# Designs tried in a protein design run: peptides against a protein of PDB entry 6B4E. Part 94

Target 1, 295 residues: chain A of PDB entry 6B4E
Amino acid sequence: TNFDKISKMFWHYKDKIAQIKQDIVLPIKKADVNVRNLLSRHKRKINPKFGQLTNSNQQLFKIQNELTQLINDTKGDSLAYHWILNFIAKAVVHQAETEVRVKPESALPLGKLTLYLLVQFPELQELFMARLVKKCPFVIGFTCEIDTEKGRQNMGWKRNNENKWEDNTSYDERMGGILSLFAIITRLQLPQEFITTTSHPFPIALSWHILARICNTPLNLITNTHFVILGSWWDAAAVQFLQAYGNQASKLLILIGEELTSRMAEKKYVGAARLRILLEAWQNNNMESFPEMSP

## One batch from the design tools (peptide; made by RFdiffusion4, then SolubleMPNN)

Design b2_p18_2_s2 (from b2_p18_2, 9 letters changed)
Fold by OpenDDE base, seed 3:
Structure b2_p18_2_s2 (fold): chain B 295 residues (1-295), chain A 18 residues (1-18)
Amino acid sequence: as target 1 above (295 residues)
Amino acid sequence: SVLQLSEEELEELQEAES
C-alpha cells in the first residue's frame, strides 16, 4: 500500500473543503437577495426529505423526483447550483451520522437516493467525497495517529462547546454510520436508466481499497474504530462483495475477520469481538444482508 | 502489516478474478 498516495488524496479533499468554503459557501452570503431567498426556500424543502425515506421504493422514487426538480431550479445560477449540491452532500452525511448510526439498514434507501443524485448531478461527486473524507477518513482507508489534537481532528473527532472530545462510543457509532452509507453506495447497481450510459461513480472496487488499506495499516494505528467500521461495512456490503469478487473477496474477509482480529486480541476491542461473530456466522452459512426494499 | 501483498498486488489479483 502506498500510504503517501493515500495521504495525498486525504489532503486533496481537505483542501477541497477549504475551497468549497471560499468559493461556494462564503460568496453566497454576499449574493443577491433573490438568490439567497431561493436557496433558503430550497434548503427548507430539501432538508426533511432525507428523513422521509422508508423501505418503500415508491417513496424513494417520489423523493428522487422532488429533489431532482428542486436542484434543477438552481441550474440557472452556477454558484447557487453548487451551493445546493454542497448542502445536499452535508445533509446526506449528517443523516448517516444520526439515523444510520442507530439504524444501519436505513443506509439502503439513503444510499439509493444518494447514488441516484450522484449520477444525475455529477458535480455532487467531488463535493460528497470531500465531505465523506473530512468526516470519516476511513472511506479512503486513511489512518493517522490520534495521540495529538491534530491527529484526532484529521480522523474526524469532534469537540463539544466545552472543548471536550466526544466519547469513544459516539465517535465509533458516527464512523460506522458514515461508512455504512458509503459501503451501500459502492455495492448498489446503477439505476436502469444509467447503466448503459454512465460509469458507477463509487464502484465496489472502493470497498476493496478500504479493506486492503486497513489490513496494511501499521498495527500500532489500529483502534476499536477500525473494527467497528469493518463490522458496519460487513453488514452493508459483504454479501455483494463476495458476489463481485468471489474467492478473492473470501480471502480478504478472512484477513479482516480472522487475522486482523487475532493480531489485536490483546486489546480486547469490542468491535473486534463483533467482527469475529460476523465471520463465524459466515462460516456457518448464515451471512445476512439488509432486507430489500418493498415495491 | 497484516497483508504480505501490496495493495497494487491485491488490485492485480482483483482484476484477474473479475
Scores: peptide ipSAE 0.028, ipTM 0.689, DockQ to the pose 0.082
Fold by OpenDDE base, seed 4:
Structure b2_p18_2_s2 (fold): chain B 295 residues (1-295), chain A 18 residues (1-18)
Amino acid sequence: as target 1 above (295 residues)
Amino acid sequence: SVLQLSEEELEELQEAES
């Protein structure tokens, strides 16, 4: 693992966030009143859609169509188009931080919707990835020290209005939620209408990167959060990961589930304990996946 | 680290499964 490359990627997306603010968010505030009104209306219509997802493909397709129409309405103005996509990127990640956090299986419909949008609107890809990396750098296997304020900030820790850091449980759960979404996206097949014409924007290889990079991470940087997000990933994608890479996947799952947890046993991380349970379940031929969506 | 996987190994695996 080339950690310099990963770091470069991390900072690329951090810079992208700054660019988005400068080139998209701030300029729209000075845009024509009609454009601003349009975007305000669209924002109000779009935002609830993510919460309207259920374990129903029918409902998913309905929402996909509705969002597609709403986004297409903005294409006449490039700035408006990029603004609405950036809003969607933020909204999706927010949904992962809130809903997926407490109901991991909700990552499946959200992931399907997101993947559809990423393919339908390619400009969303960089916006979404930038937001993901900012909020949860684990998605690219980036880890840094959190002994400093800057380190915590880089790893996506939040402060409240009183400048108090969020508690460890809240951070772990948020990271788990975001990573669950990303993991789902990586293991989903493209919709049938795109499978022959478009490459997957975030393929399952990115899951491999996450696991491998965490395995290569210096042990002194490994925290409970790493195990939490690995557990979240496992629930979301382990079955499909094994299907994709076979024996090589098996080796990597053993490395994270057995070897990494063993190396960190002295820390008694609760996330590691859970991951161990997941490993044991797999060893007993009881690996579970999220239920498939209904028609 | 637990395992030292090279970037080359990762890339080869990605290419093979893509």
Scores: peptide ipSAE 0.025, ipTM 0.679, DockQ to the pose 0.073; fails the geometry check
Fold by OpenDDE base, seed 2:
Order: structure tokens, then sequence, then C-alpha cells
Structure b2_p18_2_s2 (fold): chain B 295 residues (1-295), chain A 18 residues (1-18)
């Protein structure tokens, strides 16, 4: 693992967030009143759609069509179009931080919707990835120290209005929710209408990167959060990961489930204990996946 | 080391199983 490259990628997306603010968010505030009103209306229509997802494919397709229409309505103005896509990127990640956090299986319909939008609107890809990396650097296998304020900020820790850091449980759960969504996206197949014409924007190979980079992370930087997000990834993608890479996938699962947990046993991390349970379930041929969506 | 995988090694594994 080349950590210099990972760091460069991390800062690339951090810079992208700043660029988005400068080139998209701030300029739209100076746009004419008609454009601002249009975007306000569209935002109000778009935002509830993510919470309307269920385990139904029919409902998913309905929402896909509705969002597609709403986004297409903005294509006549490039700035408006990019603003809407950036809003969607933020909304999807927010949904992962809140809903997926408490109901991990909801990552499946959200992931399907997101993947559809990423393919249908390619400009969403950079906006979405930048937001993911800002909120959850684990999606690219980036880790830094959290014993400094800047380190915590870089790793996506939040402070409240009293300048107090969020509690460890809240942080762990948020990271788990975001990582669950990303893991789902990486293991989903493209919709049938795109499979022959488009490459997957965030393929299963990115799950390899997450696992391998965490395994290569210096042990002194490994925290309970690392094990929590690995557990979230496992629930979301382990079955499909094994299907994709077979015996080679098994090696990585053993590395995280057995070797990494064993090396960190003295810390008695709760997340590590859960990951060990997942490993044992797999060894007993009881690996589970999220239920498939209904028609 | 079994725990240390280079990006090149990862790519080789992916190509072999894809």
Amino acid sequence: as target 1 above (295 residues)
Amino acid sequence: SVLQLSEEELEELQEAES
C-alpha cells in the first residue's frame, strides 16, 4: 500500500470540497431570483425522496424516475445542474449518517438509487466521492492520528456548538452508516440498461482497497472505529466479495477477521469482538447478507 | 508479511480472479 498516494487522494477530495463551495455553492447565491427559486423548489421535492425508499423495487424505480426528471429540468443551466447534483450528493451521505446508521439494510435501496444516479449523471461521481471522503475517509482507506484537533477533523469527527467532540459511539455509528452505503454500491451490479454501455463507477475493487489499506495501517493508528466499519462492510458486501474474488477474497477476510483482531486483542475493542463473531459465522458456513428487495 | 499487501499485489490478485 502506497500511503503517500492515499494521502494525495484524500487531500485532492478535501480541495474538491473547497472548490465546490467556491465554484458552485457561492455563485448560485448570486444568481438571478428565478434560478434560486427553481432550485429551492427542486430541493424541497428532492430531499424527501431518499426517505421514501423501501425494500420495494417498484418504489425504487418510481423514485429514480422522479429524481431523473427533476435533475433533467436543471440541465439548461450548468450552474443549476451542478448545484442540484451537489445537493443530492450531500443528501445521500446525510441519509447514510442517519437512516442507514440505525437500519443498515436500508443501505441496499439507497445504494441502488445512488448507483443509478451516478451512472445517469456522471458529473455526480466526483461530487459524491468528495463528500464521502470528507465525511468518512475510511472509504478510501485513509487513516491519520486523532490525538490532535486537526487529525480528528480530517477523520470526520464533529464538534457541537459548545465545541465538544461527538462521543465515540456516535462517531462509530456514523462512520459505519456511510461505509455501509459505499460498500453496497461497490458490490451492486449495474442496472441492465447500462451493463453493456457503461463501466461501474465504483466497482468491487474499491472494497479490496479498503480492506488492504486498513490491514497495512500502522497498528498504533488502529481504533475501535476501524473494526466497526469493517463489520459494517462485512454485513454489506462480504458475500458478494467472496463471489467476485473467491479464494483471494478469503485471504483478506481472514486477515481482517483473524489476524488484525488478534493483533489488537489487548485493546478489547467492541468492534473487534463483533468482527470476530462475523468471522466465526463464516467459518461455520453461516455468512449472511442483506435480504434482496421485493419486486 | 501476510498483512502487508502492495497495490501491485492487489491488482495482480484482482486480475487473477476477475
Scores: peptide ipSAE 0.026, ipTM 0.680, DockQ to the pose 0.085
Fold by OpenDDE base, seed 1:
Structure b2_p18_2_s2 (fold): chain B 295 residues (1-295), chain A 18 residues (1-18)
Amino acid sequence: as target 1 above (295 residues)
Amino acid sequence: SVLQLSEEELEELQEAES
């Protein structure tokens, strides 16, 4: 694993976040009042739609169409268009942090919606990935030490208004929620209308990278969170991952489920224990996946 | 590292089986 490359990717997206603030977010505050009003109205219409997702494909398609129309309304102004896409990127990640963390299976409809938008609006891809990496560096297999304030910040830890770090459970669950969404996106097939015309923007190979990079991470940097997000990934994508890569997928699942957990056994991480249970379930031919959405 | 193969080697294996 080339850790320098991963670090460069991480900082690329961190820089992208800063660039987005400077070139998109801040300029809109000084934009024409009509543009600001338009975006305000659209924001209010867009924001609740992510929470309106259900296990229904019909509901998904409805929301897809509504969002498509709302986004298209902004295309006449490049700055407004990029602003609304950035808002959507933030909103999707926020939904993962809040809803998916408590209901992992909700990642499926959210992931389908997100994938559709990523393909329909290619400019969303960099905005979304930047937000993902900022909030959950695990999506690219990045890990750094968390013994420093900067290290914790880099790994996506939040502080409250009193400058107190979030508790470990909250952090773990939040990272798990975000990673679940990303895992789902990587394992979803493109919508039928796009299969022949476009490549998958975040393909299953990115899941491969996550697993491999975590396995190669120095053991002194491995925390309970690593196992939590691997468990979240497993629930979200392990079945499809095995379908995609067969025997090679099995090797990686064994590496994370058996070898990595064994190497860290002394730490008695709760996340590791759960991952071991998932491995054992698979070995007993009882691997579960999220249920398919209804028509 | 817990991996027996480098990430690059694993990627090659991935490509061969996909």
Scores: peptide ipSAE 0.028, ipTM 0.687, DockQ to the pose 0.082

Design b2_p18_2_s3 (from b2_p18_2, 9 letters changed)
Fold by OpenDDE base, seed 3:
Structure b2_p18_2_s3 (fold): chain B 295 residues (1-295), chain A 18 residues (1-18)
Amino acid sequence: as target 1 above (295 residues)
Amino acid sequence: SVLQLTEEEQKELEEAMA
């Protein structure tokens, strides 16, 4: 694993976040009142849509159509268009941090919606990836030390209004929620209308990179969070990952489930224990996936 | 059919298995 390359990628997206603020978020505050009013109305309509998702494909398609119309309404103004896409990127990640965190299977409808939007509106891709990397660097297999303030910030740790770091459980759950969403996106097939004309923006290979890069990470940097997000990934994508890569996938699953957990056994990480349970379930031919959505 | 590993993916797997 070329960790220098990964670091460069990480900082690229950190810079992208700064650029988004300077070029999109701040300028819109000075935009024409009509534009600001339009975006305010759209924001109010868009925000609840992500919480309206269910396990119903009919409901998904309804929301897809509604969001498509709302986004298209902004295309006449490039700044407004990019602003609304950035808002959507933030809203999707927020939904992962809140709802997917407590109900991982909700990642499936959210992931389907997100993938649709990423393909329908390609400009969303960089905005979304930048937000993902900022909130959860694990999505690109980036890891740094968390013994420093800057290290914790880089790894997406939050401070409250009293400058106190969030508790470990909260951080682990948030990272798990975000990673679940990303994992789902990587293993989903493109909608039929796009499959022949468009390449998948975040293909299953990105899941490979996550797992492999974590396996190659120096052990002194491995934490409970790594195992938590691996477990979240497993629930979200392990079945499809095995289907995609076959025996090579099996090798990597054994590496994370058996070898990595064994190497870190002295730490007695709860996340590692759960990952071992998932491995054992697989070995007993009881690997489960999220239920498919209803028509 | 299953996907074949890219050179990068193969290298990453080999490194992880070493």
Scores: peptide ipSAE 0.177, ipTM 0.829, DockQ to the pose 0.929
Fold by OpenDDE base, seed 2:
Structure b2_p18_2_s3 (fold): chain B 295 residues (1-295), chain A 18 residues (1-18)
Amino acid sequence: as target 1 above (295 residues)
Amino acid sequence: SVLQLTEEEQKELEEAMA
């Protein structure tokens, strides 16, 4: 694992966030009142859509169509278009931090919707990835120390209004929610209408990188959160990952489930214990996946 | 069909297994 490359990628997306603020968010505040009003209306219509997702493909298709129309309405103004896409990127990640966090299986419909939008609107890809990396650096296998304030900030830790760090459980759950969404996206097939004309923007190989990079991370930087997000990833994508890479996938699953947990056994991490249970379930031919969506 | 590992993926796996 080339950690210098990963660090460069991490900071690239951190810079992208700053650029988005400078080039998209701030300029729209100076736009004419008609544009601002349009975007305000669209924001109000778009935001509830993510919470309206269910395990129904029919409902998914309905929401896809509605969002597509709303986004297309902004294409006449490039700044407005990019502003709406950035809003969507933020909203999707927020949904992962809140809803997927408490109901992991909701990552499937959200992931399907997100993948559709990423393909339909390619400009969303960089905006979305930047937001993901800012909120959850684990999506690219980035890890740094968290014994400093800057380190915690880089790893996506939040402070409240009293300048107090969020508790470990809250952080772990948020990271798990975001990672679940990303994992789902990486293992989903493109919709039939795109499969012959478009390459997958976030393919299963990105899941490989997450696992491998964590395995190669210095042990002194490994925390309970690493095991929590690996468990979240496992629930979301392990079955499909095995299907994709076969025996090579098995090797990597054993590395995270057996070897990494064993190396860190003295820490008695709760997340590691859960990951061990998932490994054992797999060894007993009881690996589970999220249920498929209804028609 | 099973996906083939890229050179980078293979290297990462080898490093992780060492």
Scores: peptide ipSAE 0.170, ipTM 0.827, DockQ to the pose 0.939
Fold by OpenDDE base, seed 1:
Formats: C-alpha cells, structure tokens, sequence
Structure b2_p18_2_s3 (fold): chain B 295 residues (1-295), chain A 18 residues (1-18)
C-alpha cells in the first residue's frame, strides 16, 4: 500500500472542500436575489426527500424523478447548479451520519438514490467524494494518529460548542454510518438505463482498497473505529464482495476477520469482537446481507 | 464472472498476507 499516495488523496479532498467554500458557497451569498430565492426553495424541497426513502423501489423511483427535476431547474446557472449539487452531497452524508447510523439497512435505498444521482449528474462525484473524505477518511483507507487535536480533526472527530470532543461511541457510529453508505454504493450495480453507456463511478474495487489499506496500516494507528467500520462494511457489502472477487475476496475477509483481530486482541476492542463474530458466521455458512428492496 | 485483481490489488494483498 502506497500511503504517500493515500495522504495526497486525503489532502486533495481537504483542499477541494476549501475550494468549494470559496468558489461555490460564498459567491452564492452575493448572487442575484432571484437565484438565491430559487436555491432556497429548492433546498427546502430537496432536504426532506432523503428521509422519505423506504424499502420500496417504487418510492425510490419517485424520489429520483423529483430530485432530477429539481436539479435540472438549476442547470441554466452553473454556479447555482454546483451549489445545489454540493448541498445534495452534504445532505446525503448527513443522512448517513444520522439515519444509517441507527438503521444500517437504510443505507441500501440511500445508496441506490445516491448512485443514480452520481451517474445522472457527474459533477456531483467530486463534491460527494470530498465530503465523504472530510467526514470519514476511512472511505479511502486513510488513517492518522489521533493523539493531537489536528489528528482528531483530520480523522473527522467533531467538537461541540464548548469545544468538547464527541464521545467515542458517537464517533464510531457516525463513521460506521458513512462507511455503510459508501460500501453499499461500491457494491450496487448501475441502474439499467446506464449500464451500457457509463462506468461505475465508485466501483467495488474501492471496497478492496479500503480493506487492504486497513490491513496494511501500522498497528499502532489501528483503533476500535477501524473494526467498527469494517463490521459496517461487512454487513453492507461482504456478500457482493465475495461474488465479485471469489477466492481472492475470501483471503481478504479472513485477513480482516481473523488476522487483524488476532493481532489486536490485547486491546479487547468491542468492534473487533463483533467482526470476529461476523467471520465465524460466514465460516458457518450463515453470512447475512441486507434484504432486497420491495417492488 | 469473478473479477481479476489489478497489479495494485495483488500487491496490497501480498503485503497484507506478509
């Protein structure tokens, strides 16, 4: 694993976040009042859509169409268009931090919606990835020390209004929620209308990189969170990952489930214990996945 | 059909197994 490359990717997206603020978010505040009003109305219509998702494909398609229309309404103004896409990127990640955190299976409809939007509006891809990396660097296999304030900030830790760090459980759950969404996206097939015309923007290979990079991370940097997000990934994508890579996938699952957990056994991480249980379930031919969505 | 590993993926796997 080339960790220098990963670090460069991490900082690329951190810079992208700063660029988005400077070139998209701040300029809109000084834009024409009609544009600002349009975006305000659209924001209010778009925001609740993510919470309206269910296990129904019919509901998903309805929301896809509604969002498509709302986004298309902004295409006449490039700045407005990019602003609304950035808003969507933020909203999707926020939904992962809140809803998927407590209900992991909700990642499936959210992931399907997100993948559709990423393909339908390619400019969303960089905006979304930047937001993901900022909030959850694990999506690209980035890890740094959290012994410093800067290190914690880089790894996506939040502080409250009193400058107190969030508790470990809250951080772990948020990271798990975001990673679940990303894992789902990587293992989903493109919608039928796009399969022959476009490549998958975040393919299953990105899941491979997450697992492999974590396995190759220096052990002194491995925390409970690493195991939590691996468990979240497992629930979201392990079945499809095995289907994609076969025997090679099995090797990597054994590495994270058996070898990595064993190497860190002295830490007695709760996340590691759960991952071990998932491995054992698989070994007993009882690997579970999220249920398919209804028609 | 099972996907074949890229050179990078193969290297990462080998490193993880070492």
Amino acid sequence: as target 1 above (295 residues)
Amino acid sequence: SVLQLTEEEQKELEEAMA
Scores: peptide ipSAE 0.198, ipTM 0.841, DockQ to the pose 0.946
Fold by OpenDDE base, seed 4:
Structure b2_p18_2_s3 (fold): chain B 295 residues (1-295), chain A 18 residues (1-18)
Amino acid sequence: as target 1 above (295 residues)
Amino acid sequence: SVLQLTEEEQKELEEAMA
């Protein structure tokens, strides 16, 4: 694993966030009042859609169509278009931090919706990835020390209004939620209408990168969070990962589930304990996946 | 370490799935 490359990628997206603020978010505040009003209305219509997702494909398709129409309404103004996509990127990640966090299986409909939008609106891809990396750098296998304020910030830790860091459980759960969403996206097939004409923007190989890079991470940087997000990934994508990579996948799952947890046993991480349970379930031919969505 | 995966191994799998 080339960690310099990963670091470069991390900072690329951090810079992208700054660019988005400068080139999209701030300029729209000075845009024509009609544009601002349009975006305000659209924002109000779009935001609830993510919470309206269920385990129904029918409902998913409905929401896809509604969002597509709303986004298309902004295409006449490039700035407005990019603004609404950036809003969507933020909203999706926020949904992962809140809903997926407490209901991991909700990552499936959210992931399907997100993947559809990423393909339908390619400009969303960089906006979304930038937001993901900012909020959860684990999605690219980036890890740094968290002994400093800057380190914590880089790893996506939040402070409240009183400048107090969030508690470990909250951080772990948020990271797990975001990672669950990303994992789902990587293992989903493209919608039928795109499968022959478009490449997958975030393919399952990115899941391989996450696992492999974590395995290659210096042990002194491994925390409970790493195991939590690995567990979240496992629930979201392990079955499909095994299907995709076969024996090679099996080797990597054993590495994270057995070897990595064993090496860190002295820390008694609760996330590691859960991951071992998942490994054991797999060894007993009881690996579970999220239920498929209904029609 | 048994945990260390080479970049080549990663690339090989990615290429195989491409």
Scores: peptide ipSAE 0.094, ipTM 0.733, DockQ to the pose 0.098

Design b2_p18_2_s4 (from b2_p18_2, 10 letters changed)
Fold by OpenDDE base, seed 4:
Structure b2_p18_2_s4 (fold): chain B 295 residues (1-295), chain A 18 residues (1-18)
Amino acid sequence: as target 1 above (295 residues)
Amino acid sequence: SVLELTEEELKELEEALK
């Protein structure tokens, strides 16, 4: 694993967040009143859509169509278009931090919707990745020390209004929620209408990178969170990952489930214990995946 | 069908096995 490359990627997206603020978010505040009103209306219509997802493909397609229309309405103004996409990127990640966090299987409809939007509106891809990396650097396999304030900030830790860090459980669950969404996206097939014309923007190989990079991370940087997000990934994508890479996938699953957990056994991480359970279930031919969506 | 690993992915796997 080239950690220098990963670091460069991390900082690239951190810089992208700053650029988005400067070039998209701030300028729109000074835009024409008609544009601002349009975006305000669209924001209000778009925001609840992510919470309206169910385990129904019919509902998914309805929401896809509605969002497509709403986004297309902004294309006449490039700044407005990019602003609404950035809003969507933020909203999707927020949904992962809240709903997926408590109901991991909800990542499936959310992931399908997100993948559709990423393909339909390619400009969303960089905006979305920037937001993901900011909130959950684990999506690119980035890890740094968290014994400093800057380190914690880089790893996506939040402070409350009293300047107190969030508790470990809250952080772990948020990271798990975000990673679940990303894992789902990587293992989903492109919609039929795009499969022959477009390459997958975040393919299953990115799941490979997550696992491998974590396995290659210095052990002194490995925390309970790493095991939590690996467990979240496992629930979301392990079945499809095995289907994609076969024996090579098996080797990597054994590495994270057996070898990495064993190396960190002295820490007695709860996340590691759960990952061991998942490994054992797989060994007993009882690997589970999220249920498929209904028609 | 099973996907082939890239050279980079293979290298990462080898490193992880050390």
Scores: peptide ipSAE 0.095, ipTM 0.768, DockQ to the pose 0.933; fails the geometry check
Fold by OpenDDE base, seed 1:
Structure b2_p18_2_s4 (fold): chain B 295 residues (1-295), chain A 18 residues (1-18)
Amino acid sequence: as target 1 above (295 residues)
Amino acid sequence: SVLELTEEELKELEEALK
C-alpha cells in the first residue's frame, strides 16, 4: 500500500470541496433570480425523495424517474446543473449519516438509486466522491492521527455549536452508515440499461482497496472506528465480495476478521468483538446478507 | 502477523479476474 498516494487522493478531494464552494455554491448566490427560484423549487422536491425509498423496486424506479426529470430541467444552465448535482451528493451522504446508521439495510435501495444517478449523470461522480471522502475518509482507506484537532477534523469528526466534539458512538455510527452506502454501491451491478454500454464508476475493486489499506495501516492508528466500519462493510458486501474474488477474498476476510482483531486484542474494542462474531458466523456457513428488494 | 498487501498484488488479482 502506497500511503503517500492515498494522502494525495485525500487532499485532492479536500481541495475539490473547496473548489465546489468557490465555483458552484457561492456563484449561485449571485445568479439570476429566476435561476435561484428554479433551484429552490427543485431542492424542495428532491430532498424528501431519498427518505421515500422502501424495499420496493417499483418505488425505486418511480423515484429514479422523478429525479431524472428534475435534474434534466436544470441542464440548460451549466452552473445550475452542477449545483443541483452537488446538492444531491450532499443529500445522499446525509441520508447515509442519519437513516442508514440506524437501519443499515436501507443502504440497499439508497445505493441502487445513487448508482443509477452516478451513471445517468457522470458529473455527479466527482462531486459525490469528494463529499464521501470529506465525511468519511475510510472510503479510500485514509487514516491519520486523531490526537490533534486538525487530525480529528480530517477524519470527519464534527463539533457542535458549543465547539464540543461529537461522542465516539455518534462518530462510529455515522462512519458506519456512510461506509455501508459506499460498500453497497461497489458491489451492485449496473442497471440493465447500462450494463453493456458503461463501466461501473465505483467497482468492487474499491472494496478491496478499503480492506487492504486498513490491514496495512500502522497499528498505532487503528481505532474502534476501523473495526466498526469493517463490520458495516461486511454486512453490506461480504457475500458479493466473496463471489467476485473467491479464494483471494477469503484470505482478506480472514486477515481483517482474525489477524487484525488479534493484533488489537489488548484494546478490547467493541467493534473488533463484533467483527470476530461475523467471521465466526461465516466459518460456520452462516454468513448473512441484506434481504433482496421486492418487485 | 497481519500480512501486508501491495497495490501490485491487487492489480494482479484484478487482471486475473478479467
Scores: peptide ipSAE 0.043, ipTM 0.711, DockQ to the pose 0.075; fails the geometry check
Fold by OpenDDE base, seed 3:
Structure b2_p18_2_s4 (fold): chain B 295 residues (1-295), chain A 18 residues (1-18)
Amino acid sequence: as target 1 above (295 residues)
Amino acid sequence: SVLELTEEELKELEEALK
């Protein structure tokens, strides 16, 4: 694993976030009143859509169509278009931090919706990835020390209004939620209408990167969160990952489930214990995936 | 180490799927 490359990628997206603020978010505040009004209306219509997702494909398709129309309405103004996509990127990640956090299986409909939008609107891809990396650097296998304020900030830790760091459980759950969404996206197939015309923007190989990079991470940087997000990833994508990479996938699952947990046994991480349980379930031919959505 | 995976190995797998 080339950690310098990963770091460069991390900072690339950090810079992208700053660029988005300067070139998209702030300029819109000074834009024509008609544009601001349009975006305000669209924001209000778009925001609730993510919470309207269910395990129904029919409902998913309905929401896809509605969002497509709303986004298309902004294409006449490039700045407005990018603003609405950035809003969507933020909203999707927020949904992962809140809903997927408490109901991991909700990542499936959210992931399907997100993947559709990423393909339908390619400009969303960089905006979404930048937001993901900012909120959850684990999506690219980046980690750093969290013994410093800057380190915690880089790893996506939040402070409240009193400048108090969020508790470990909250952080772990948020990271797990975001990672679950990303994992789902990586293992989903493109909608049939796009398979022949477009490549997958976030393919299953990105899951490989996550696992491999975590395995190569210095042990002194491994925390409970690493095991939590690995468990979240496991629930979301392990079955499909095994299907994609076969024996090589199996090796990685054993590495994270057995070897990594064993090396960190002295820490008695709760996340590691859960990952061990997942490994054992797999060894007993009881690996489970999220249920498929209804028609 | 037992946990070490090379970038080359990763690249090879990715290329095989292309």
Scores: peptide ipSAE 0.045, ipTM 0.711, DockQ to the pose 0.073; fails the geometry check
Fold by OpenDDE base, seed 2:
Structure b2_p18_2_s4 (fold): chain B 295 residues (1-295), chain A 18 residues (1-18)
Amino acid sequence: as target 1 above (295 residues)
Amino acid sequence: SVLELTEEELKELEEALK
């Protein structure tokens, strides 16, 4: 693993966030009143859609169509179009932090919707990835020390209004929620209408990167959060990962489930204990996946 | 020890899956 490359990628997306603010968010505040009003209306219509997702494909398709129409309405103004996509990127990640956090299986419909939008609107890809990396650097296998304030900020830790860091459980759960969504996206097949015309924007190989990079991370930087997000990833994508890479996937699952947990046993991380249980379930031929969505 | 995975190994695997 080339950690210098990963670091450069991390800072690239951090810079992208700053660029988005300068080139998209701030300029819209000075835009024509009609454009601002349009975007405000669209924002109000779009935001509830993510919470309206269920385990129903019918409902998913309905929401896909509605969002597609709303986004297309902004294409006449490039700035408005990019603004609405940036809003969507933020909204999707927020949904992962809140809903997927407490209901991991909700990552499946959210992931399907997100993947559809990423393919339908390619400009969303960089906006979405930048937001993901900012909120959860684990999605690219980036890790830094959290002994400093800057380190914690880089790893996506939040402070409240009293300048107090969020508790460890809250951070772990948020990271798990975001990672679950990303993992789902990487293991989903493209909708049939796109398979022959478009490559997958975030393919299963990105899951390989996450696992491999974490395994190669210096042990002194490994925390409970690493094991939590690995467990979240496992629930979301382990079955499909094994299908994709076969024996090579098995080796990597053993590395995270057995070797990494064993090396960190003295820390008694709760996340590591859970990951060990997942490994044992797999060894007993009882690996589970999220249920498929209903028609 | 945890086995280190290289970028080359990943690329080889990706190519094999194409």
Scores: peptide ipSAE 0.056, ipTM 0.712, DockQ to the pose 0.073; fails the geometry check

